# Designs tried in a protein design run: peptides against a protein of PDB entry 5OK6. Part 58

Target 1, 215 residues: chain A of PDB entry 5OK6
Amino acid sequence: ELPGLDSQWRQIENGESGRERPLRAGESWFLVEKHWYKQWEAYVQGGDQDSSTFPGCINNATLFQDEINWRLKEGLVEGEDYVLLPAAAWHYLVSWYGLEHGQPPIERKVIELPNIQKVEVYPVELLLVRHNDLGKSHTVQFSHTDSIGLVLRTARERFLVEPQEDTRLWAKNSEGSLDRLYDTHITVLDAALETGQLIIMETRKKDGTWPSAQL

## One batch from the design tools (peptide; aimed at target 1 N132 P211)

Design b2_p28_7_s2 (made by RFdiffusion4, then SolubleMPNN; from b2_p28_7, 15 letters changed)
Fold by OpenDDE base, seed 4:
Structure b2_p28_7_s2 (fold): chain B 215 residues (1-215), chain A 28 residues (1-28)
Amino acid sequence: as target 1 above (215 residues)
Amino acid sequence: SEAAEKLSAEALKPNAEKLLEMQAKMNA
């Protein structure tokens, strides 16, 4: 059942639990398409429940590149293309209006950067490969705040690397050369890793030599 | 995904020879 229009407005725009609430690291926020949200604002501010301004179901279709992988379009701007809602506010809107059939929620995490919290709308999508089988990639999303050590562990897990096998990472740079990721404590952001970047996991040989040392 | 395969293929293109040489040397 739809609550009263003033109640809807207060639940969604409440500064403690609504759209304007403080960001907290690790929390989930959701994207809502801007035109739908503006239509909802107009509806609840109009004071007439039978108004022709009724927003209908939430439809984020314009934010997606495709309906297969549900990848966001590049270059979307907060306040122009979408609004961010905390999980509670999102779940209220979905319970009241529904979400377009088959469309997934656009969930994102709050990350902590130096001196600022942000909703990470665009996590870094890396192409993980093994040095000896470059044709078999695993595409994996990472936060900019994730360590290179996490990227390495994730690569080991995806490729079923045994615990006793020693491994290291290389990033393919824009010039096409391979930069070795020596420090596993730096972040994806500190390493300047970008979406679509090839990350090569090198496995140490049983003789204790590295394959790359023969180059 | 086709996009990941395309990105992988495009990412591999400029250094496909060096990576193939690397793969060949690493598999030797």
Scores: peptide ipSAE 0.025, ipTM 0.548, DockQ to the pose 0.625
OpenDDE base, seeds 1, 2, 3, 5: peptide ipSAE 0.008, 0.015, 0.007, 0.007; ipTM 0.466, 0.495, 0.402, 0.396; seed 2 fails the geometry check

Design b2_p28_7_s3 (made by RFdiffusion4, then SolubleMPNN; from b2_p28_7, 18 letters changed)
Fold by OpenDDE base, seed 2:
Structure b2_p28_7_s3 (fold): chain B 215 residues (1-215), chain A 28 residues (1-28)
Amino acid sequence: as target 1 above (215 residues)
Amino acid sequence: SEYQQQLSQQALQPNAEKLLEWQQLMNE
């Protein structure tokens, strides 16, 4: 059942779990399409529940590039294309108005960068491959704050590498050459890794030599 | 960042540039 209009406004905008609450690392936030949100604001500010300004179900269709993988369009801007809501506020709106049939929620995490928290709307998608089979890629999402060590562990898991096998990473750069990722303690951000970038996992040979040493 | 410029200036080991070419040759 829909609560009173003043109660809705207070819960979503001015509540302890409202839109303007401080960001906290690791928390979930949700994207809401800007036009729908503005229609909701007009409805609850109008003071008439029978108003023609009723927003209907939340519809984020314009934010998606496709309805198969539910990938976001590139270049979306906060405050222009979408509004960010804390999990509690999002769940209230969904309970009151519903979400368009078949659409997933657009959940994103707050990350901690040097001196700032932000909602990571676009995590980095890396193409993980083995040195001996470049044609079989695994696309995996990483936070900008994830370590290269996590990328390496994830690659080992996806390719079913045994614990005793030694592995290392190479990144294909924009010039088409390969940069070795020596430091596994730096972040994806520090390594300047980008979406769609090819990451090659090299496995050490049984003789103790590296495949790349023969080049 | 200056750190990203230092990482990009840490010389492409000549062996690393050829890894993709080598893999193409092995798959032919």
Scores: peptide ipSAE 0.029, ipTM 0.597, DockQ to the pose 0.087
OpenDDE base, seeds 1, 3, 4, 5: peptide ipSAE 0.028, 0.028, 0.008, 0.029; ipTM 0.616, 0.574, 0.383, 0.550; seed 1 fails the geometry check

Design b2_p28_7_s4 (made by RFdiffusion4, then SolubleMPNN; from b2_p28_7, 16 letters changed)
Fold by OpenDDE base, seed 3:
Structure b2_p28_7_s4 (fold): chain B 215 residues (1-215), chain A 28 residues (1-28)
Amino acid sequence: as target 1 above (215 residues)
Amino acid sequence: SEAAKEESLKALQPNAEKLLKWQELMNA
């Protein structure tokens, strides 16, 4: 049953559990297309009389660049293109109005940066390759807060590297050269890794030499 | 002897091309 309009407004906009609640690291938040959200606001504020303001199902179609991979368009701006809702508020809206058929929810995580929490709308997509098979990439999503050590572990797992095999990472920079990721304790953010960047996993030879040392 | 060398060379070719691409990236 749909709650009363005032109850909907309070549930979604309240500062404790709604849109205005403090961000907490690791929590899930969801994107809602702004025009739909504004239509909902108008509906719940307008009172019972105007059935013409009913927002219908949540439709995030305008936020997607494709309906195959459900990737977001680049350059979307909070408060212009979308609003962010905490998981509870999102689930309420979906339960009340539905989500457009076939559309996935746009779930994102709150990350903790040195001085701020934010919803990470655009996680980093890295192209993981092996030094000896550059033609076979694995695209993997990482948080900016993920360590280079996690990127390395993920690359090892994706390429089925045995525990006894020694590996290290290189990032292809904007100049086309390769920067070695020496420190595995720094974050993806600290390493300035970007979406679409090629990350090369080098595997140490059985003789104890590195392939790159012969270059 | 010759056929075994040619098979060995063919087996090395994919590795040589892979190494070349790696070298190109390291020298870029």
Scores: peptide ipSAE 0.034, ipTM 0.467, DockQ to the pose 0.065
OpenDDE base, seeds 1, 2, 4, 5: peptide ipSAE 0.020, 0.020, 0.014, 0.026; ipTM 0.514, 0.534, 0.414, 0.480

Design b2_p28_8 (made by RFdiffusion4)
Pose (drawn by RFdiffusion4):
Structure b2_p28_8 (pose): chain A 215 residues (1-215), chain P 28 residues (1-28)
Amino acid sequence: as target 1 above (215 residues)
Amino acid sequence: DEIEEAWKKIAEEEEAEREAEEAEEEAE
């Protein structure tokens, strides 16, 4: 059952429960298409529960590239294309109005940058492959703030690399050549990795030689 | 491209080496 209009407003807009919730690293926020949010705002501020301004179910279809991979469209601007809600507010709104059938939520995280916290709406999507098959990829989203060491550990897990196997990473650049990802302590941002980039994990041979020594 | 062709050749050589080692083990 729907809460009253003022109750909905307090839950979604105010304090710890709503949009005013402070940004804390690691917390989840969700994207809501702006038109739907404005319609909900007009409804809750209108004083009439029976109004035709009732927004209906949340539908973020215009925010997605397609329904095959459900990727968020690039180039979206907060306040123009979408509004961010903390996880609790999103949960409440979905429980009140529903979410379009078959459509996934758009969940993003708060990250720490040198002097600010922000929701990372566009993390870096990397295609992780082993050197022996450059077409067999695990597509994984990493934060700009994740380390290269995390990328390596993730690639190892995704490919079920055994503990005794030694592995290291390369990145294929826009020129079609390879840049060695030497330092596992630096971040994806420091390494200037971009979405859609192919990350190649090579495995050391049993004799101690590396496949890349042949390049 | 050139780097993908190089990797394909390396993968094919590594597969052939593994098949040769298996054949030697079966012969033994």

Design b2_p28_8_s1 (made by RFdiffusion4, then SolubleMPNN; from b2_p28_8, 16 letters changed)
Fold by OpenDDE base, seed 2:
Structure b2_p28_8_s1 (fold): chain B 215 residues (1-215), chain A 28 residues (1-28)
Amino acid sequence: as target 1 above (215 residues)
Amino acid sequence: DELDKKLAEIAKKEEEEKKKEEEEELAR
């Protein structure tokens, strides 16, 4: 059942769990398509529940590039294309209006950067490959705050590398050369890794030599 | 690119080394 219009407005906009609440690292926030959100604002501000301004179910279709992988379109802007809501506010709206059938929620995490918290709308999507089989990639999402050590562990897991096997990472740069990721404690952001970038996992040979030493 | 060619040459050498090791192990 829909709560009163003033109660809806208070819970979503003006509550301690509303849109304007402080960001906290590790929390989930959700994207809502801007036109739908503006229609909802007009509905609850109009004071008439029987109004023709009823927003219907939440439909984020315009934010998606495809309905297969549910990837976001590139270049979406907060406040223009979408609104960010805390998990509590999102769940209220979904319970009141529903979500378009088959459409997933657009959940994102708050990350902590050196001086700010932000919702990470676009995690870094890396192409993980083995040095000896560049044609078999695993696409994996990472936070900008994830360590290169996590990227390496994830690559080892995806390629079923045994614990005793020694491995290291290389990034293909914009010049088409390989940069070795020596420090595993730096972040994806500090390493300047980008979406679509090829990350090569090199495995040490049984003789203790590295394949790249033959280059 | 030149890098992809070098990586392909490494992969080919590793495959040739592996085949040789497998042939030597089967011949024992």
Scores: peptide ipSAE 0.090, ipTM 0.630, DockQ to the pose 0.881
OpenDDE base, seeds 1, 3, 4, 5: peptide ipSAE 0.062, 0.054, 0.062, 0.070; ipTM 0.601, 0.596, 0.598, 0.607

Design b2_p28_8_s2 (made by RFdiffusion4, then SolubleMPNN; from b2_p28_8, 16 letters changed)
Fold by OpenDDE base, seed 5:
Structure b2_p28_8_s2 (fold): chain B 215 residues (1-215), chain A 28 residues (1-28)
Amino acid sequence: as target 1 above (215 residues)
Amino acid sequence: SELDEKLKEIAEKEKKEEEEERRKELEE
């Protein structure tokens, strides 16, 4: 059953638990397509529950590149293309209006950057490969706040590297050369890694030499 | 890129070395 229109407005738009609440690191927020949200605003502000302004089910279709991988379109802008809602507010709207059938929620995390908290709408998608098989990539999402050490561990896990095997990372730069990721304690952001960037995991040879020493 | 080709050459050498090791293990 739909709550009263004033109650809906207060639950979604308030500064304590709604859209205007402070961001907190690690919390989940959800994207809502802007036109749907504006339709909802018009409906609840109109004061007539039987109004033709009823927004219907939440439909974020315009935010997706495809309906297979459910990747977001590039270049989406908060306040223009979508609205961010905290988990509680999102779940209320879904409970009241539903979500388009088969469409996943667009969940994102709040991250802590040196001077700001933000919802990380675009995590970094890295192409992980082995030095000896560049044709087989694993696309993995990382937060900008994730360490290079996490990227390395994730690569080792994805490629089923044995614990005794020594590995290191290289990033392919814009010039087409390889930059070694020496410091595993820096973040993905600090390393300036970008979506679609190739990250090469090099495995040490049994003789103790590195394959890259032959380059 | 030239680098990609060099990496492929390394991969091919490693593959050949592994194949030779496997052959030796089967002959023992």
Scores: peptide ipSAE 0.168, ipTM 0.692, DockQ to the pose 0.866
OpenDDE base, seeds 1, 2, 3, 4: peptide ipSAE 0.165, 0.166, 0.161, 0.158; ipTM 0.693, 0.692, 0.693, 0.686

Design b2_p28_8_s4 (made by RFdiffusion4, then SolubleMPNN; from b2_p28_8, 20 letters changed)
Fold by OpenDDE base, seed 3:
Structure b2_p28_8_s4 (fold): chain B 215 residues (1-215), chain A 28 residues (1-28)
Amino acid sequence: as target 1 above (215 residues)
Amino acid sequence: GELDKKLEEIAKKEEEEKKKEKEKLEKA
């Protein structure tokens, strides 16, 4: 059942689950398309439940670049293209109005950066490859706050590397050269890794030599 | 750059070695 219009407004804007609540690291937030959200605001502020301003189901279709992978369009701006809602507020709106059939929720995490908390709308998508099979890539999403050590572990897992095998990472830079990721304790952000960047996992040979040392 | 070509050469050499090893195992 739809709650009263004043109750909807209070719950989504000013409640403990409200849009303006403080961000907390690790929490889930959800994107809502801006025009739908503005239509909802107009509906609940109008005070008439029978109004022609009823927003209908949530439809984020304009935020997606495709309906296959459900990737966001590049360059979306908070407050212009979408609104961010806490998980509780999102679940209320979905329970009241529904979500467009077959459309996934756009869930994102709050990350902690130096001196700021932010909803990470665009995590980094890396192309993971092995040094000996550059034609087989695994696209994997990482947070900017994830360590290079996590990228390495993820690459090892995806390529089924045995625990005794020694591995290291290289990043392909914009000049088309390879930069070795020596420090595994720095973040994806600190390493300046970008979406679509090729990351090469090198595996040490049984003779104890590295393939790249023969280059 | 130069390293990409060298990685391609390594990959190609390892693929040729694996192919030869597989062909030896299939003929044994």
Scores: peptide ipSAE 0.150, ipTM 0.667, DockQ to the pose 0.644
OpenDDE base, seeds 1, 2, 4, 5: peptide ipSAE 0.034, 0.031, 0.105, 0.037; ipTM 0.485, 0.480, 0.613, 0.469; seed 4 fails the geometry check

## One batch from the design tools (peptide; aimed at target 1 D179)

Design b2_p29_1 (made by RFdiffusion4)
Pose (drawn by RFdiffusion4):
Structure b2_p29_1 (pose): chain A 215 residues (1-215), chain P 29 residues (1-29)
Amino acid sequence: as target 1 above (215 residues)
Amino acid sequence: GKEELELEKEERELEKEEEELEKEEEELE
């Protein structure tokens, strides 16, 4: 059952429960298409529960590239295309109005940058492959703030690399050549990695030689 | 690390610009 209009307003907009909730690293926020949010706002501020301004179910279809991979469209601007809600507010809104059938939520996380916290709406999507098959990829989203060491550990897990196997990473650049990702302590941002980039994990041979020594 | 990668990228950009200049000179001739 729907809460009253003022109750909905307090839950979604205010304090710890709503949009005013402070940004804390690691917390989840969700994207809501702006038109739907404005319609909900007009409804809850209008004083009439029976109004035709009732927004209906949340539908974020215009925010997605397609329904095959459900990727968020690039180039979206907060306040113009979408509004961010903390996880609790999103949960409440979905429980009240529903979410379009078959559509996934758009969940993003708060990250820490040198002097600010922000929701990372566009993490870096990397295609992780082993050197022997450059077409067999695990597509994984990493934060700009994740380390290259995390990228390597993730690639190892995704490919079920055994503990005794030694592995290292390369990145295929826009020129079609390879840049060695030497340092596991630096971040994805420091390494200037971009969404859609192919990250190649090579495995050392049993004799101790590396496949890349052949390049 | 980061500085090595930035340097390698700048070297690639410079080599590309030199190749473009050579092509323009050949066309002019």

Design b2_p29_1_s1 (made by RFdiffusion4, then SolubleMPNN; from b2_p29_1, 16 letters changed)
Fold by OpenDDE base, seed 5:
Structure b2_p29_1_s1 (fold): chain B 215 residues (1-215), chain A 29 residues (1-29)
Amino acid sequence: as target 1 above (215 residues)
Amino acid sequence: GPEELAKRREERRREREKEREEEARREEE
């Protein structure tokens, strides 16, 4: 059963647990398509539960690039294309109105940058490859706040690299050359890594030489 | 953009935190 319209408004729009809640690092927030959300606002503000302004189920279809991978469209803007809700508020709306059949929730994390906390709507999708098999990529999502060390560990895990094997990363730059990721303590952001960028894991040879030293 | 909205959210947070601190201080007086 739907709560009273005033109660819905207070639960979703409040400054403590709703849309206006302070961002906290590591918390989950959810995207809601703006037109649906505005229709919901109009419905609950109208005061008539039987109003023709009833928003129906949450439908985020316009935010997705495709219904296979459920990737977001590029260039979506908060307050123009979507609104952000904290997990509690999202779960209330889903419980009241439902989510369109087959659509996943669009969950994102709050990240901490040096001067601001923000919801990371677009994490970095890197194409991880081995130096000896550039045709076989593993797409992995990383936060801009993740370390290059995490990217390297993730690559080692995906490629089943043994603990005793020595590995290093290269990033393919926009000019098509390879930049070595020497510092594993810097972030993905500091390394200026971008979505769709090729990251090459090089494994040291048994003779102690690196494959790249022969190029 | 998203960063400007994030800044406005953080500013509103700080304002509310300050209002709560001022309210708590008035209840102690």
Scores: peptide ipSAE 0.023, ipTM 0.359, DockQ to the pose 0.012
OpenDDE base, seeds 1, 2, 3, 4: peptide ipSAE 0.008, 0.006, 0.021, 0.010; ipTM 0.281, 0.284, 0.371, 0.307; seed 2 fails the geometry check

Design b2_p29_1_s2 (made by RFdiffusion4, then SolubleMPNN; from b2_p29_1, 15 letters changed)
Fold by OpenDDE base, seed 5:
Structure b2_p29_1_s2 (fold): chain B 215 residues (1-215), chain A 29 residues (1-29)
Amino acid sequence: as target 1 above (215 residues)
Amino acid sequence: GPAELEEKRRKRREEREEERRRREEEEEE
């Protein structure tokens, strides 16, 4: 059942549990298309439940670049293209208005950066490859807060690397050269890794030499 | 569902608009 318009506004827009609530690391937030949200605001502020300003179902179609992979368009801006809602508020809106048929929710995580918490709308998509097969990539999503060690472990898992095999990572830089990721404790952010960047997993040879040392 | 609720709201709005028009026509006569 739809709650009263004032109750809807209070549940969604409040500073304790709604849109303005403090961010908490690891929590899920959801994107809502800005025009829909503004239409909803106008509807609930108008006080007439039967108003022509009824927003209909949530439709995030304009935020997606494709309806196959449901990837976000690049360059979307909070407050301009979308609003962020905590999971509870999102679920209320979906319960009240519905979500457009076939559209997935746009769920994102709060991450902790050195001086700020933010919703990570654009996590880093890395192209993981093996040094001996650069043509076979695995696209994997990482948080900017994930360690290079996690990237390495993920690469090892994706390529079914045996536990006894030694591996290391290289990042292909913008100049096309390879930068070795020596420190596995730094984050993806600290390593300045970017979406679409090629990450090469090198496997140590049985003779104890590295493939790259023979080039 | 939400669609049925929207349809009910639409119908109620149309009914109110028709009733308003009828009253406006009856006041001009």
Scores: peptide ipSAE 0.056, ipTM 0.517, DockQ to the pose 0.006
OpenDDE base, seeds 1, 2, 3, 4: peptide ipSAE 0.047, 0.000, 0.040, 0.075; ipTM 0.513, 0.276, 0.501, 0.557; seeds 2, 4 fail the geometry check

Design b2_p29_1_s3 (made by RFdiffusion4, then SolubleMPNN; from b2_p29_1, 13 letters changed)
Fold by OpenDDE base, seed 4:
Structure b2_p29_1_s3 (fold): chain B 215 residues (1-215), chain A 29 residues (1-29)
Amino acid sequence: as target 1 above (215 residues)
Amino acid sequence: GPEELARRREERERRREEEREEREEELEE
């Protein structure tokens, strides 16, 4: 059953789990398409449950670039294209109005950046490759807050590198040169890694030499 | 619940059909 319109407004906008709730690192938030949300606001503010302003099911179709991988369109702006809701508020709206058939929820995590919490709408997608097979990439998502050490571990796992094998990372920069990722303790953000960037995992040879030392 | 959502969808579809019929009648006059 749908709660009263005033109750809906209070739960979603002004509740302890409402839209204006403080962000907490590691929590899940959900994207809601802006037009739908504005229609819902108009409906609940109108005070008439039988109003023609009834929003219907949540439909995030306009936020997706494709219905196969359910990737977000690039360049979406909070407050213009979508609103962010905490998990509790999202689940209330879904329970009240439903989600459009076949659409997945758009879940994102709160990350801790220097001096700010942010919902990370766009994690960094890196193209992981081996130095000896640049044509075979693995696309992997990382948070901006993930360490280069995590990127390296992930690359080692994806390429089935044995524990005794030594590996290191290189990033292909915008100039087309390779920058070595020496510090594994810095974040993806600190390393200025970007979506679509090629990350090359180099494996040390059995003779103790690095392949790149011959280039 | 889902039944109330279904009812509201049907009522909205009916109103849109009524508004369409009224608009077609206004265009024929």
Scores: peptide ipSAE 0.023, ipTM 0.453, DockQ to the pose 0.007
OpenDDE base, seeds 1, 2, 3, 5: peptide ipSAE 0.019, 0.007, 0.021, 0.009; ipTM 0.465, 0.321, 0.521, 0.409; seed 3 fails the geometry check

Design b2_p29_1_s4 (made by RFdiffusion4, then SolubleMPNN; from b2_p29_1, 16 letters changed)
Fold by OpenDDE base, seed 4:
Structure b2_p29_1_s4 (fold): chain B 215 residues (1-215), chain A 29 residues (1-29)
Amino acid sequence: as target 1 above (215 residues)
Amino acid sequence: GPEELAEKRRRREREREEERRRRERLEEE
């Protein structure tokens, strides 16, 4: 049963547990298309359950670039294109109004940046390749808060690198040159890595030399 | 389409609200 309109408003908009609650690192938040959310606000504020302002099912179709991979469109802005809801509020709305058939929820994580918590709407998609096979990429998502060390470990795992093999990373920059990722303790953000960026894993030769040292 | 689903849900909500109001009236009598 749908709760009363005032109850819906309090559950979703209450600053302690609703839309305006403090962000906590590691929590899941969900995107809701802005027009739908505004329609819902108008409906619950109107006080008439039979109002023509009833929002219907949650439909995030306009937020997706494609219905195959369910990737978000680039350049979406919070408060303009979507609102962010904590998991509890999202699940309430889905239970009350439903989600459009076939659409996945748009779940995102709260990350901790140096001075702020933020919902990471756009994680970084890196193209991982081996130095000797640049044509075979593995696309992997990383948080901006993930370390370069994690990127390296992930690359090693994806390419089935043996533990005894020594590896290092290079990032292809905007100028087309390669920048070595020396510090594995810095984050993806600190390294200024971006979505679609090519990350090259170099494997040390058996003779102890690096392939790049011969270029 | 999504609009027909919305209308069906509105109808179900109205039916439930009417049933709730009927129940509340019966509990007050």
Scores: peptide ipSAE 0.055, ipTM 0.552, DockQ to the pose 0.006
OpenDDE base, seeds 1, 2, 3, 5: peptide ipSAE 0.033, 0.010, 0.039, 0.036; ipTM 0.502, 0.309, 0.518, 0.502

Design b2_p29_2 (made by RFdiffusion4)
Pose (drawn by RFdiffusion4):
Structure b2_p29_2 (pose): chain A 215 residues (1-215), chain P 29 residues (1-29)
Amino acid sequence: as target 1 above (215 residues)
Amino acid sequence: SLTIADPAEAAARRAATYARLKAELYAGT
């Protein structure tokens, strides 16, 4: 059952429960298509529960590139294309109005940057492959603030690399050559990695030599 | 075929890409 209009407004807009909730690293926020949000706003501010301004189910279809991979469209602007809601507010809105059937929520995280916190709407999607098959990829989203060491550990896990196997990473650049990702302590941002970039994990041979020594 | 990139040119390219990405990441703040 739907809460009253004022109750909905308080839950979604105010304090810890709503849009005014402070940004804390690691917390989840969700994207809501702006038109739908404005329609919900007009409805809850209108004083009429029976109004034709009732927004209906949340439908974020215009925010996705397609329904094959459900990737968020690039170039979206907060306040123009979408509004961010904390996890609780999203949960409440979905429980009240429903979410378009078959459509995934768009969940993003808050990250810490030198002097600010922000929701990372566009993390870096990396294609992780082993050197022996550059077409067999695990596509994984990493934060700009994740370390290269995390990228390596993730690649190892995704490919079931055994503990005794030694591995290291390269990145294929726009010129088609390889940059060695030497330092595991720096971040994805420090390494200037971009979405869609191929990250190659090579494995040391049993004799101690590396496949890349052949390049 | 894959090759290893020249170190000086790769470093310049990475520095320019880092500056661009950093500016895009901080946009709207």

Design b2_p29_2_s1 (made by RFdiffusion4, then SolubleMPNN; from b2_p29_2, 16 letters changed)
Fold by OpenDDE base, seed 5:
Structure b2_p29_2_s1 (fold): chain B 215 residues (1-215), chain A 29 residues (1-29)
Amino acid sequence: as target 1 above (215 residues)
Amino acid sequence: SLTLADPEEAEREREKRREELLKKLLAGL
């Protein structure tokens, strides 16, 4: 059963646990399409439960560019295209109104940036390849706050690299040259890696030489 | 053919791009 309209408003919009609550690093937030959310606001503020302003089930279809991988459209803006809700508020709305059949929730994490917390709506999608097979990429998502060390470990796992094999990373830059990622302790953001960027895992040869020494 | 970037130049350009990316992240882009 749906709670009273005033109760719904207070549960979702409150400053302590609702839409306006402070961001905390590592917490999950969810995107809600702006028009649906505005329809819900109009419904609960109208004071009539039988009103024609009933929002129906949550439908985020307009936020997706595809229904296969459920990737978000580029250039979406908070407050214009969507609103952000903390997990508790999202789950209340889903329990009350439902989510469109077959549509996944749009879950995102709060990350710690210099001097601010932000919901990371667009994590970085990197194209991981091996130096000896540049045509076979694995697309993997990373946070801007993930370390280059994590990118390297992930690449080693995806390519089934044995523990005794030495590996290192190169990023292909905009000029088409290879920038070596020397420091594995810096973040994806510090390395200025971007979505769609090619990351090359180089494996050391049995003779102790690196393939890149021949470039 | 793949070429290697100059490490010092690459670091300068990386820092510039980092600043731009951080600005985009903070702006919600």
Scores: peptide ipSAE 0.561, ipTM 0.930, DockQ to the pose 0.698
OpenDDE base, seeds 1, 2, 3, 4: peptide ipSAE 0.555, 0.551, 0.554, 0.360; ipTM 0.928, 0.927, 0.928, 0.792

